# Designs tried in a protein design run: peptides against a protein of PDB entry 1BH9. Part 112

Target 1, 89 residues: chain A of PDB entry 1BH9
Amino acid sequence: FSEEQLNRYEMYRRSAFPKAAIKRLIQSITGTSVSQNVVIAMSGISKVFVGEVVEEALDVCEKWGEMPPLQPKHMREAVRRLKSKGQIP

## One batch from the design tools (peptide; made by RFdiffusion4, then SolubleMPNN)

Design b2_p29_4_s4 (from b2_p29_4, 13 letters changed)
Fold by OpenDDE base, seed 3:
Parts: structure tokens; C-alpha cells; sequence
Structure b2_p29_4_s4 (fold): chain B 89 residues (1-89), chain A 29 residues (1-29)
């Protein structure tokens, strides 16, 4: 993979998720307000989740002998593999 | 909220993220 793609991946992985959107989603499920700490925790967990999926997807792409950019099939296969390894629900 | 609600919220959030990743992978690399 190119240095540019790697840099973008790392930058994305380190970036924060939109907390407002996360808060809204949680509230839509619980039917009540959620604390800032819960949103922060959920944001952190989500970041780890995305990072693991992207990393696995890049590995899938490479192992299949294909070149970036990532495609839906890479993402789906990555998720399947991560689930089988017990790394994600 | 309850622990059960938090767990369901997390799963829903991860599912939403996955759907977005599959819809447009380029946004994540």
C-alpha cells in the first residue's frame, strides 16, 4: 500500500467520532438521555472497532492479491474473519 | 440506563458503522 493510503488510515483511526451522532443513536434506543461519559466511552469503543475492521480489510485486500481502494467485499470478509476470531461481536 | 440497553446500543452503533463502511469504504482509508 502507498504511504498516502497508510497516512490517511492512521489519521482516520486517531480521529474522534461525532459524539452528537453517537449520543442521538443511544438515546433513540434507550428512550432517555445519556451521560457525557457514556458517549465518550462509546466513541472510544467505536474507534477501536473501526480500526480493527479497516486493518483486517486491508489485510484481506492484500491477501487476495488486490490493490486499494477497499471495496465492500473486503469489508464484509474482514468482519466475517474478525467475528470468527472473536475479536468483534 | 441499564446494562442491557448499553449493550444493545453498542451493537446497534457497530452495525450502523459497518453499514456505512460497506456503503462507502473510501471514507475510511
Amino acid sequence: as target 1 above (89 residues)
Amino acid sequence: MTKEQLEKALEALQQKILEEMIADPSKFE
Scores: peptide ipSAE 0.591, ipTM 0.906, DockQ to the pose 0.772
Fold by OpenDDE base, seed 4:
Structure b2_p29_4_s4 (fold): chain B 89 residues (1-89), chain A 29 residues (1-29)
Amino acid sequence: as target 1 above (89 residues)
Amino acid sequence: MTKEQLEKALEALQQKILEEMIADPSKFE
């Protein structure tokens, strides 16, 4: 799904990811139907993923001697670092 | 579904999430 879809589900993304959207994305990749359990697993992994990125971004922010709220630059740097560490693909 | 398909799906999902997070970090804090 698109960034627009994620934005549309902003009420859910803080607590959970939209099942339907995730299911559609997975199915677009696999070309076949996806079980509820797979969607749940993907949702859970995504939730953890967000947490890890935020945590790294906060660390970046702190290391740069800055204070929240997080800015795009913190997120970009966090992603770079996490990728370099092999923590995210 | 194959492991490869699931991995690709997960990566795709994560990429979309990252794009949104970078666009508006506050919505994920």
Scores: peptide ipSAE 0.588, ipTM 0.909, DockQ to the pose 0.553
Fold by OpenDDE base, seed 5:
Structure b2_p29_4_s4 (fold): chain B 89 residues (1-89), chain A 29 residues (1-29)
Amino acid sequence: as target 1 above (89 residues)
Amino acid sequence: MTKEQLEKALEALQQKILEEMIADPSKFE
């Protein structure tokens, strides 16, 4: 699924990820059917992932002496840092 | 479904999530 599709479901706000989209993504890669449990697991991992990124972004914001709301620059820096730590592929 | 396939799928998902987070950070606060 695309970034736009992800946005339409407002995953974070709903405390859930678009299972249908995730299922399609996995199936697109594996070429086989994916169980509901696998989708749930992937959703859970993704939720934790989002949390980790947000936490890093907030840390960046704070260390730069800035105040929320988070901006793209905070997110980009957070991603860079997390990648350097091996926490993001 | 193999471990490698799942890992690839997860990485793809994470990359898409990151793109969304960078595009609209306010949605995740």
Scores: peptide ipSAE 0.588, ipTM 0.909, DockQ to the pose 0.567
Fold by OpenDDE base, seed 2:
Structure b2_p29_4_s4 (fold): chain B 89 residues (1-89), chain A 29 residues (1-29)
Amino acid sequence: as target 1 above (89 residues)
Amino acid sequence: MTKEQLEKALEALQQKILEEMIADPSKFE
């Protein structure tokens, strides 16, 4: 893959996720107020998570002899593989 | 909140992210 493609998804991984949405989701599950630090931590973990999935999907795309951009089929296969490896729930 | 609650929240968040990534991969690269 080109350096440009790597740069694009790396830049995305470093970007923040919607704080308000993350906070609401956590609070809906815990039933309690969530601190800013917890939201920040969850956002950071999510960025790393996205990176792992994207890397696996790119690998799938390449192994299938296809070129980017990634398609739903690449993502679905990536998720399956990562679950099989025990890397994601 | 408990450790278990946070773990559940994380899993739910990751599941939602996966659904979004599958729906529109172009948003993530």
Scores: peptide ipSAE 0.595, ipTM 0.907, DockQ to the pose 0.790

Design b2_p29_5_s1 (from b2_p29_5, 11 letters changed)
Fold by OpenDDE base, seed 1:
Structure b2_p29_5_s1 (fold): chain B 89 residues (1-89), chain A 29 residues (1-29)
Amino acid sequence: as target 1 above (89 residues)
Amino acid sequence: LLTPEAQEVLDKLVEEFIRKKAEELKEKL
């Protein structure tokens, strides 16, 4: 992929997550209040997850002889491959 | 770059991921 495409990918990977929404989601699951550090940790882990999925999806797209932007089928295939590799739950 | 539809899929994947991790966290509380 071109430098421009890689740059856009990096911009996405470095994007901040909506911490308030993540906090509410976690609290709805745990049933109790969560600390800021827990939200920060979850946000960080989630960003890594997104990076891995998008990177794999780009690889899938390229291997299929297709061009960005990524489509749902690339994302779904990426997840299947990452799960197969044991890289994501 | 992702299509809007791809972003929607990703959003759901992220939510699922967080949900699984939060369930693990819940077990430790």
Scores: peptide ipSAE 0.602, ipTM 0.912, DockQ to the pose 0.887
Fold by OpenDDE base, seed 3:
Structure b2_p29_5_s1 (fold): chain B 89 residues (1-89), chain A 29 residues (1-29)
Amino acid sequence: as target 1 above (89 residues)
Amino acid sequence: LLTPEAQEVLDKLVEEFIRKKAEELKEKL
């Protein structure tokens, strides 16, 4: 898959990232309110995480000789591979 | 491009990721 296609996808996903949902999730875990800056930071690293997973999934799809759109099996395989590489927790 | 089902999987993965990071943050508070 082309870098351009991946880039367009990432830009779209970043623009629609649910910051409100992230804030609620963090607060539910910490038990206290979190600043906007913390939410922004968490959103940023989460976007990087998404990018890595999607990039790997696209690679899996291509290596399997398949075409988009990505399916759950591609996502699960991507995560497995990234974990084995130590790239994601 | 993701199927709706693939997006659901991704959403869950993101939630789990944030949860882990939030736990680390909680530890520092």
Scores: peptide ipSAE 0.602, ipTM 0.912, DockQ to the pose 0.902
Fold by OpenDDE base, seed 2:
Structure b2_p29_5_s1 (fold): chain B 89 residues (1-89), chain A 29 residues (1-29)
Amino acid sequence: as target 1 above (89 residues)
Amino acid sequence: LLTPEAQEVLDKLVEEFIRKKAEELKEKL
């Protein structure tokens, strides 16, 4: 799969990331108000996470001899592989 | 690029990821 295709998807994910939802989730865990900068930082880290998962899922799809769109099985396998490599929690 | 079902899985994975990171943040507060 092309780098251009992945880049366009990342742009989409960056623009559509729900910062409000992230803020609510963090506050529900910390029990206190969080700054805008914390939300921005978490959003950025999450976008990197998504990029890594999607990239790995595309690799899985290709190695299995399949084609997009990505399916749940590709996403689950991608996460398993990334965890085994210690690249994601 | 992703089916709707794949997007749902990804959303759940993101939530889990953020939860883990937020717990780490909580420990540092």
Scores: peptide ipSAE 0.605, ipTM 0.913, DockQ to the pose 0.902
Fold by OpenDDE base, seed 5:
Structure b2_p29_5_s1 (fold): chain B 89 residues (1-89), chain A 29 residues (1-29)
Amino acid sequence: as target 1 above (89 residues)
Amino acid sequence: LLTPEAQEVLDKLVEEFIRKKAEELKEKL
């Protein structure tokens, strides 16, 4: 896998990020309205999360001797590993 | 890069991530 491919994917994900949906989700949990800046901050860390998960999933896929496209099993394993490493909550 | 099914899993993972972060935020409000 190339870093360029990952970068293109990350750019794609950033452009397609559902900001409005994120705002609604946060508000449903906090029980109160949240500022646009809070949504932006949450979106930012969420994008980092996505990038790390996808990167880890690609690594999992490669280590398992498999090729893209990534499957659910790669995503779930990636999260498990990242949690184990303390990289994500 | 992701199968449709993998994308669905990722979407759920993102929701879970945000929920946990939002709960932390809630505790500070």
Scores: peptide ipSAE 0.604, ipTM 0.914, DockQ to the pose 0.881

Design b2_p29_5_s2 (from b2_p29_5, 13 letters changed)
Fold by OpenDDE base, seed 5:
Structure b2_p29_5_s2 (fold): chain B 89 residues (1-89), chain A 29 residues (1-29)
Amino acid sequence: as target 1 above (89 residues)
Amino acid sequence: LLTEEAQKVLDELVRRHIEELARKLKEEL
């Protein structure tokens, strides 16, 4: 796995967080309007989450002796491991 | 880097992550 490939994907995923969609999602849960700063913060948290999940998933894939592209099982295992490490809620 | 199915799972994971944080936020509002 090359750092360059991971970096390109991280940048790609970080571009897929439209503020309007995030705002609607948050408001659907909270039942009330949220500030732009809350949306920005949540967007940032989500971007970090994606980066950590993909990095962990690549590690899982490698440790399992498998090759990309990553599959759902790698993503789900990554989240489980990150939770156990206390890196994500 | 990800299969289409893996991307869908990632989107679902992100959604659930935001939902969990939003629920905690709701408690403070």
Scores: peptide ipSAE 0.608, ipTM 0.910, DockQ to the pose 0.851
Fold by OpenDDE base, seed 3:
Structure b2_p29_5_s2 (fold): chain B 89 residues (1-89), chain A 29 residues (1-29)
Amino acid sequence: as target 1 above (89 residues)
Amino acid sequence: LLTEEAQKVLDELVRRHIEELARKLKEEL
């Protein structure tokens, strides 16, 4: 798969993480307000996570000899592989 | 690049990832 295609998708995904939504999610768990720095950090982490998962999923799809678009099975397998490699928790 | 179903799975994975990190953060507060 083309790195260019992946990059375009990643840029799209990066725009899908509004700070307000992330802040609300974190605060729903912590039970208290969180700083902007925490939200920014979490946003960045999430964006990287998405990129890594999609990239790995594309690799899975290719290695399985299948064609895009990516399906749930590719996403789940990607996560399993990333975890096994210690790339994600 | 993703099917709609794959996107839903990805959204869930992201949520779980954030939740896990947030729980760890809570432990330190």
Scores: peptide ipSAE 0.604, ipTM 0.909, DockQ to the pose 0.860
Fold by OpenDDE base, seed 1:
Structure b2_p29_5_s2 (fold): chain B 89 residues (1-89), chain A 29 residues (1-29)
Amino acid sequence: as target 1 above (89 residues)
Amino acid sequence: LLTEEAQKVLDELVRRHIEELARKLKEEL
């Protein structure tokens, strides 16, 4: 894989989760209106999260002796590993 | 890069991640 491929996917993810949707999601949790800056920050954090998960999933896939495209099991294992490493909450 | 089902899982993971962070944010508001 290339970082370019990962970046393209991250851009796709951003389009799938636009600011408006993220804002509504956050507000549904906080129970109050949130600033645009909070939404921007959350969007950035989400981008990092996606990148880390996909990168880890690719590593998992390779270590398991498998080949892309990534499957649900790779994604779930990636998250488990990242949590174990303390890289994500 | 990802299968369709993997994309769905990722969507779920992202949502849960945001929700968790939002809960923490709520605690600070």
Scores: peptide ipSAE 0.602, ipTM 0.909, DockQ to the pose 0.837; fails the geometry check
Fold by OpenDDE base, seed 2:
Structure b2_p29_5_s2 (fold): chain B 89 residues (1-89), chain A 29 residues (1-29)
Amino acid sequence: as target 1 above (89 residues)
Amino acid sequence: LLTEEAQKVLDELVRRHIEELARKLKEEL
């Protein structure tokens, strides 16, 4: 990764998981209010998920003999592989 | 690192992931 690409990715990861949005999403599913700790935990889990998907996608891209930037097909294949490995549900 | 389209897909994947975990959480409440 170039420094510029890494910085953009880090900024994206930070902005993609605002607590308020996560809280609303969870509550829309559970039907009840959730604690701050649940929101924090979910935020962390989601960030880890993103990291794992991107890392796997980079591997997919390389194995397919392709070059970055990553494309949708890499992301989708990454998730498939992670599921098969039991790393994500 | 990611194309704009790839980022959109990633956002979708994240949403589905959170929804799945939230459903599991609901079962425990």
Scores: peptide ipSAE 0.603, ipTM 0.908, DockQ to the pose 0.834

Design b2_p29_5_s3 (from b2_p29_5, 9 letters changed)
Fold by OpenDDE base, seed 5:
Structure b2_p29_5_s3 (fold): chain B 89 residues (1-89), chain A 29 residues (1-29)
Amino acid sequence: as target 1 above (89 residues)
Amino acid sequence: LLTPEAREVLEELAREFIEEQARKLKEEL
């Protein structure tokens, strides 16, 4: 897989977590208001999560002898593997 | 790079991830 493809996805990933939406989601779970810094931290961690999932999914796709575009099964398998490796909670 | 379906799954996985982290945060608040 080309660096160009990964770079395009990184650009996509950066726009995937609007602060307002993240804030509302967190608050819906915590039941209390959260600071902007908490939202920023959560957004950052989430972006790392998504990046690692996609990178792992690309590896899964390759190991399975398949070609992009990635499919749902690659995403789900990636998460399972990352959890197994202790790379994500 | 991702099919539309894969993107939808990824978004759901991301949501679930945030929700889980938020639950842990709630426990500390």
Scores: peptide ipSAE 0.603, ipTM 0.913, DockQ to the pose 0.870
Fold by OpenDDE base, seed 3:
Structure b2_p29_5_s3 (fold): chain B 89 residues (1-89), chain A 29 residues (1-29)
Amino acid sequence: as target 1 above (89 residues)
Amino acid sequence: LLTPEAREVLEELAREFIEEQARKLKEEL
């Protein structure tokens, strides 16, 4: 990635996971309150997940002979490939 | 670069990921 591309992707990852929203989501699943540390950990893991999907999607786009910006089809294909590789659940 | 539509899909994928991890966390509680 270029410096500018990296910066944009980092901005996306930061803005996508507000702690309050993650906390509410986790608690809706667990049925109980969760600590701030759990929310922080989940936020970090989620950012790693998103990073892996975007990196794979860029590879898909390139392999298909297409140009950015990435489209939904690249994201969907990326997840399929990552699951096939056993890199994501 | 992502299209707005791609961003929306990515956010949904992230939500699903968090939900799955939260279910695993619930198993330990």
Scores: peptide ipSAE 0.597, ipTM 0.911, DockQ to the pose 0.879
Fold by OpenDDE base, seed 1:
Structure b2_p29_5_s3 (fold): chain B 89 residues (1-89), chain A 29 residues (1-29)
Amino acid sequence: as target 1 above (89 residues)
Amino acid sequence: LLTPEAREVLEELAREFIEEQARKLKEEL
């Protein structure tokens, strides 16, 4: 898959998780207010996670001899593979 | 390109990831 295709996913990752939404989510779990830096860090880590999943899913799709767009089965297989590689928890 | 269903799965996976990381963060606070 081309870098152009991956760049479209970058745009998705950048816009999918607004800081306000992440902040609320974290605070709902921690039970306390969190700093802006924590939100920024979590946002970054989450974007990396999503990127790794999408990249792996693209690889899965290709290895299965299938064509985009990616389907749920590609996402799920990607996560399984990344977990087996120890790349995601 | 993602199907709408794939996007939904990805969003759920991301949410679960954040929730797990936040739980770990809570343990440190």
Scores: peptide ipSAE 0.597, ipTM 0.912, DockQ to the pose 0.889
Fold by OpenDDE base, seed 2:
Structure b2_p29_5_s3 (fold): chain B 89 residues (1-89), chain A 29 residues (1-29)
Amino acid sequence: as target 1 above (89 residues)
Amino acid sequence: LLTPEAREVLEELAREFIEEQARKLKEEL
């Protein structure tokens, strides 16, 4: 596995988005119950979001001439860049 | 690989992302 593949795998492993937790979070915001399909969809896009952030963070780390492991500053910068690119809201 | 601190930040960012998406969903409900 490449570094990116390992990171993606680890993120999916550690940052599990349990449906119950996502459901509660969404309902906390919406003020009403949401369907299972909504939870599934939210879980999916959230995983994509995390993956994109990690991938961008790796690029940031490299461009800054730094070595893994990724640090908070890489994550934050990654999000800033992705927002500027219009890849995330 | 990510430091534990980086993971925590990532989790926070993910939560904020979900919250923002949920707010948009609320507008549609």
Scores: peptide ipSAE 0.600, ipTM 0.912, DockQ to the pose 0.826

Design b2_p29_5_s4 (from b2_p29_5, 11 letters changed)
Fold by OpenDDE base, seed 4:
Structure b2_p29_5_s4 (fold): chain B 89 residues (1-89), chain A 29 residues (1-29)
Amino acid sequence: as target 1 above (89 residues)
Amino acid sequence: MLTPEAQKVLEELTRKFIEELARELKEKL
């Protein structure tokens, strides 16, 4: 896959997951307010996660002998593989 | 490139990822 395609994914990733949405999501789980630093950290971690999933999904697609665009099955398999590799919890 | 469906799944997977981390955080609060 081309560097240009990866760049488009990066642009998409960077525009996603507003801090406000992250904050609300975390607070819905914790039941209490969370610090701005936690939100910032989670936002960054989420971006890394998205990047790793997309990268892994591209590998999955290629290894399966398939071609873009990536499909849901590639995303789900990517996450499964990342978990098995210990790259994500 | 991602299909719209793939994007939705990615968003869902990301949400679940955050939720898992948040649960772990909750246990430490």
Scores: peptide ipSAE 0.643, ipTM 0.919, DockQ to the pose 0.828
Fold by OpenDDE base, seed 1:
Structure b2_p29_5_s4 (fold): chain B 89 residues (1-89), chain A 29 residues (1-29)
Amino acid sequence: as target 1 above (89 residues)
Amino acid sequence: MLTPEAQKVLEELTRKFIEELARELKEKL
């Protein structure tokens, strides 16, 4: 896909959970309070993750000979591929 | 463009991603 096509997905690439929700989620896992810096960092990392997934999903969609809009199967395959490449845990 | 279903899956995948990183973070706290 062209850069123009990728730009149409910017809203998704920059999407993020509300900071309050991220904070609660992290705290539910860590069992302790987390700083604002941790929440900010996680928010940023999450945005990067979303961008990478959407970009990979577009590639998957194209390679499968399909057309947007992206579907759940593209998202799941994208994550599988990114994990395989070691780009995400 | 993402289908509404794709958006929901993306949110789910993002949540799982955050949870995994948080578990790793827990080990360091």
Scores: peptide ipSAE 0.637, ipTM 0.918, DockQ to the pose 0.823
Fold by OpenDDE base, seed 3:
Structure b2_p29_5_s4 (fold): chain B 89 residues (1-89), chain A 29 residues (1-29)
Amino acid sequence: as target 1 above (89 residues)
Amino acid sequence: MLTPEAQKVLEELTRKFIEELARELKEKL
């Protein structure tokens, strides 16, 4: 995959997770309010996750002999591979 | 580039990832 393709994904990742949405999601699970610092940390962790998934998905796409744009099957396979490598929980 | 469907799946996978971490956090609160 090209650096240009990856850069477009990075631009998307930087704006994909509003703090308000992350806060609501966490609080829906925990049942209580969480601090701003927790939301900031989770936002950062989520962006790293997305970056790793997209990079792995691009690798999957190439290994399957396919061309972008990425499809759902590439994303799902990427997560499976990252879990098997122990890179994500 | 991502298809619109791939973008939706990526969002779903990210949501599930956050939910898992939030459940772990809940146990410590």
Scores: peptide ipSAE 0.637, ipTM 0.917, DockQ to the pose 0.844
Fold by OpenDDE base, seed 5:
Structure b2_p29_5_s4 (fold): chain B 89 residues (1-89), chain A 29 residues (1-29)
Amino acid sequence: as target 1 above (89 residues)
Amino acid sequence: MLTPEAQKVLEELTRKFIEELARELKEKL
């Protein structure tokens, strides 16, 4: 599978959270207010995350000899692998 | 491309990802 095969619109939709929700989530963790730019940055980083997870999940699916549609197990395994590779925290 | 269940899990994983980054950010603030 190639990155170009990934639906950019789909990736964008899946990683897109309302700014207010993201801001609230971050502030809930940090315990302090965060700037709009931080929210925007986090949204962008999240988009990259989603893209990488889906790409990795497709690779997992293929390596397991399975076919789309992707299932929860592919998503979870993808994240585990990305963490082990140091691609995500 | 993704089952509805996979999409829900992806959303959950994304939320957790944001939380993890936020925790790291917290330590710098």
Scores: peptide ipSAE 0.643, ipTM 0.920, DockQ to the pose 0.791

Design b2_p29_6_s1 (from b2_p29_6, 8 letters changed)
Fold by OpenDDE base, seed 1:
Structure b2_p29_6_s1 (fold): chain B 89 residues (1-89), chain A 29 residues (1-29)
Amino acid sequence: as target 1 above (89 residues)
Amino acid sequence: SALEKLLEALAAMPKEEQLAFGEFKVPLP
């Protein structure tokens, strides 16, 4: 990686959803308390998912002839496209 | 919905963070 890419990678690596929020989300679905390991695993999965959405949204932004920052409309279109591709349910 | 809130949160991120998410994926544990 270039220095610029490395910097962006580190920024991405450090980015995370609050554990408490993830825990509450999971518990709202399961109806019971979950272990710390489950929270960690789900946090990782969520991060990967967000990465896929943003990647697609950037493609949408480019194809629409627009520039970052991404807007909700780009994100919504990205999700639609990913669903169409079968990459998300 | 939770998804809508997530999308709004992503849109509210600084440009640099958005770009970082778009270019890299962290391996699952």
Scores: peptide ipSAE 0.081, ipTM 0.666, DockQ to the pose 0.728
Fold by OpenDDE base, seed 3:
Structure b2_p29_6_s1 (fold): chain B 89 residues (1-89), chain A 29 residues (1-29)
Amino acid sequence: as target 1 above (89 residues)
Amino acid sequence: SALEKLLEALAAMPKEEQLAFGEFKVPLP
């Protein structure tokens, strides 16, 4: 990996969703209380999902001949492409 | 629970075999 890729990964690794927000969201869907382990697992899955979207958005940005930072248009196109590929519903 | 056992198993893996996503660990391919 390039130094730039490693730096992006390190920033990504350090980022996290707040546990309280994830807990509230899950409980709003399930209608019941959830354990800390469920919150941790769902937080991880959510982080992976965001990572996949960002990776696709970076590809979009490059293919359009544009430079970072990512813009909403890149994120929207990324989601569209991932849906078309069947990677997300 | 099954989830707790899974998380414990993942946490017990060597660090070089883990991909870290916060407190959640994923095995490397």
Scores: peptide ipSAE 0.022, ipTM 0.460, DockQ to the pose 0.039
Fold by OpenDDE base, seed 2:
Structure b2_p29_6_s1 (fold): chain B 89 residues (1-89), chain A 29 residues (1-29)
Amino acid sequence: as target 1 above (89 residues)
Amino acid sequence: SALEKLLEALAAMPKEEQLAFGEFKVPLP
């Protein structure tokens, strides 16, 4: 990793969805209570997914010759590209 | 179950990738 990449990785590593928020979200969808392990699993997968979207958005931002912070237009384009690549169904 | 498969997959990933999960690391059996 470059120093910049390492810094981004460290920030990503330290970022997290609050467990309570994930739990509430899941329960809002399912209508039933969920276990701690379900929350952990869903939180982990969600973090990976968001990380992939953000990584793509940063690439978009760079390719457009723009600087962070990311804007909605970068996120929209990122999702479009990920769909095109088959990374999002 | 689907959940068990997911947990196994998370536990089986390389250490470097596991570190990215922070507090949401899947506990090993």
Scores: peptide ipSAE 0.021, ipTM 0.472, DockQ to the pose 0.056
Fold by OpenDDE base, seed 5:
Structure b2_p29_6_s1 (fold): chain B 89 residues (1-89), chain A 29 residues (1-29)
Amino acid sequence: as target 1 above (89 residues)
Amino acid sequence: SALEKLLEALAAMPKEEQLAFGEFKVPLP
């Protein structure tokens, strides 16, 4: 691996939503408190999902002739496209 | 919805933090 590849991997590896935010999100769905292990698992799932959304949103951004940072409109369009391709429910 | 909340949090992040989620999947230029 090149240094650039390693650096990108490190950035990806360390990317995450705040633990508290994930916990609140889950609790908003379940209506009850959740364990630390559940938060860890959901953090990983969310990371993979968001990774796909970001990749698609970047493609949307480029197609629209715009530049990062990603805006809500890019995110919404990305989700629509991913749904149409059957990549997300 | 849960999805909307997640996307809102992502949109609120600085550019570098947003891009970090896709860095490994997106090819290098």
Scores: peptide ipSAE 0.478, ipTM 0.856, DockQ to the pose 0.328

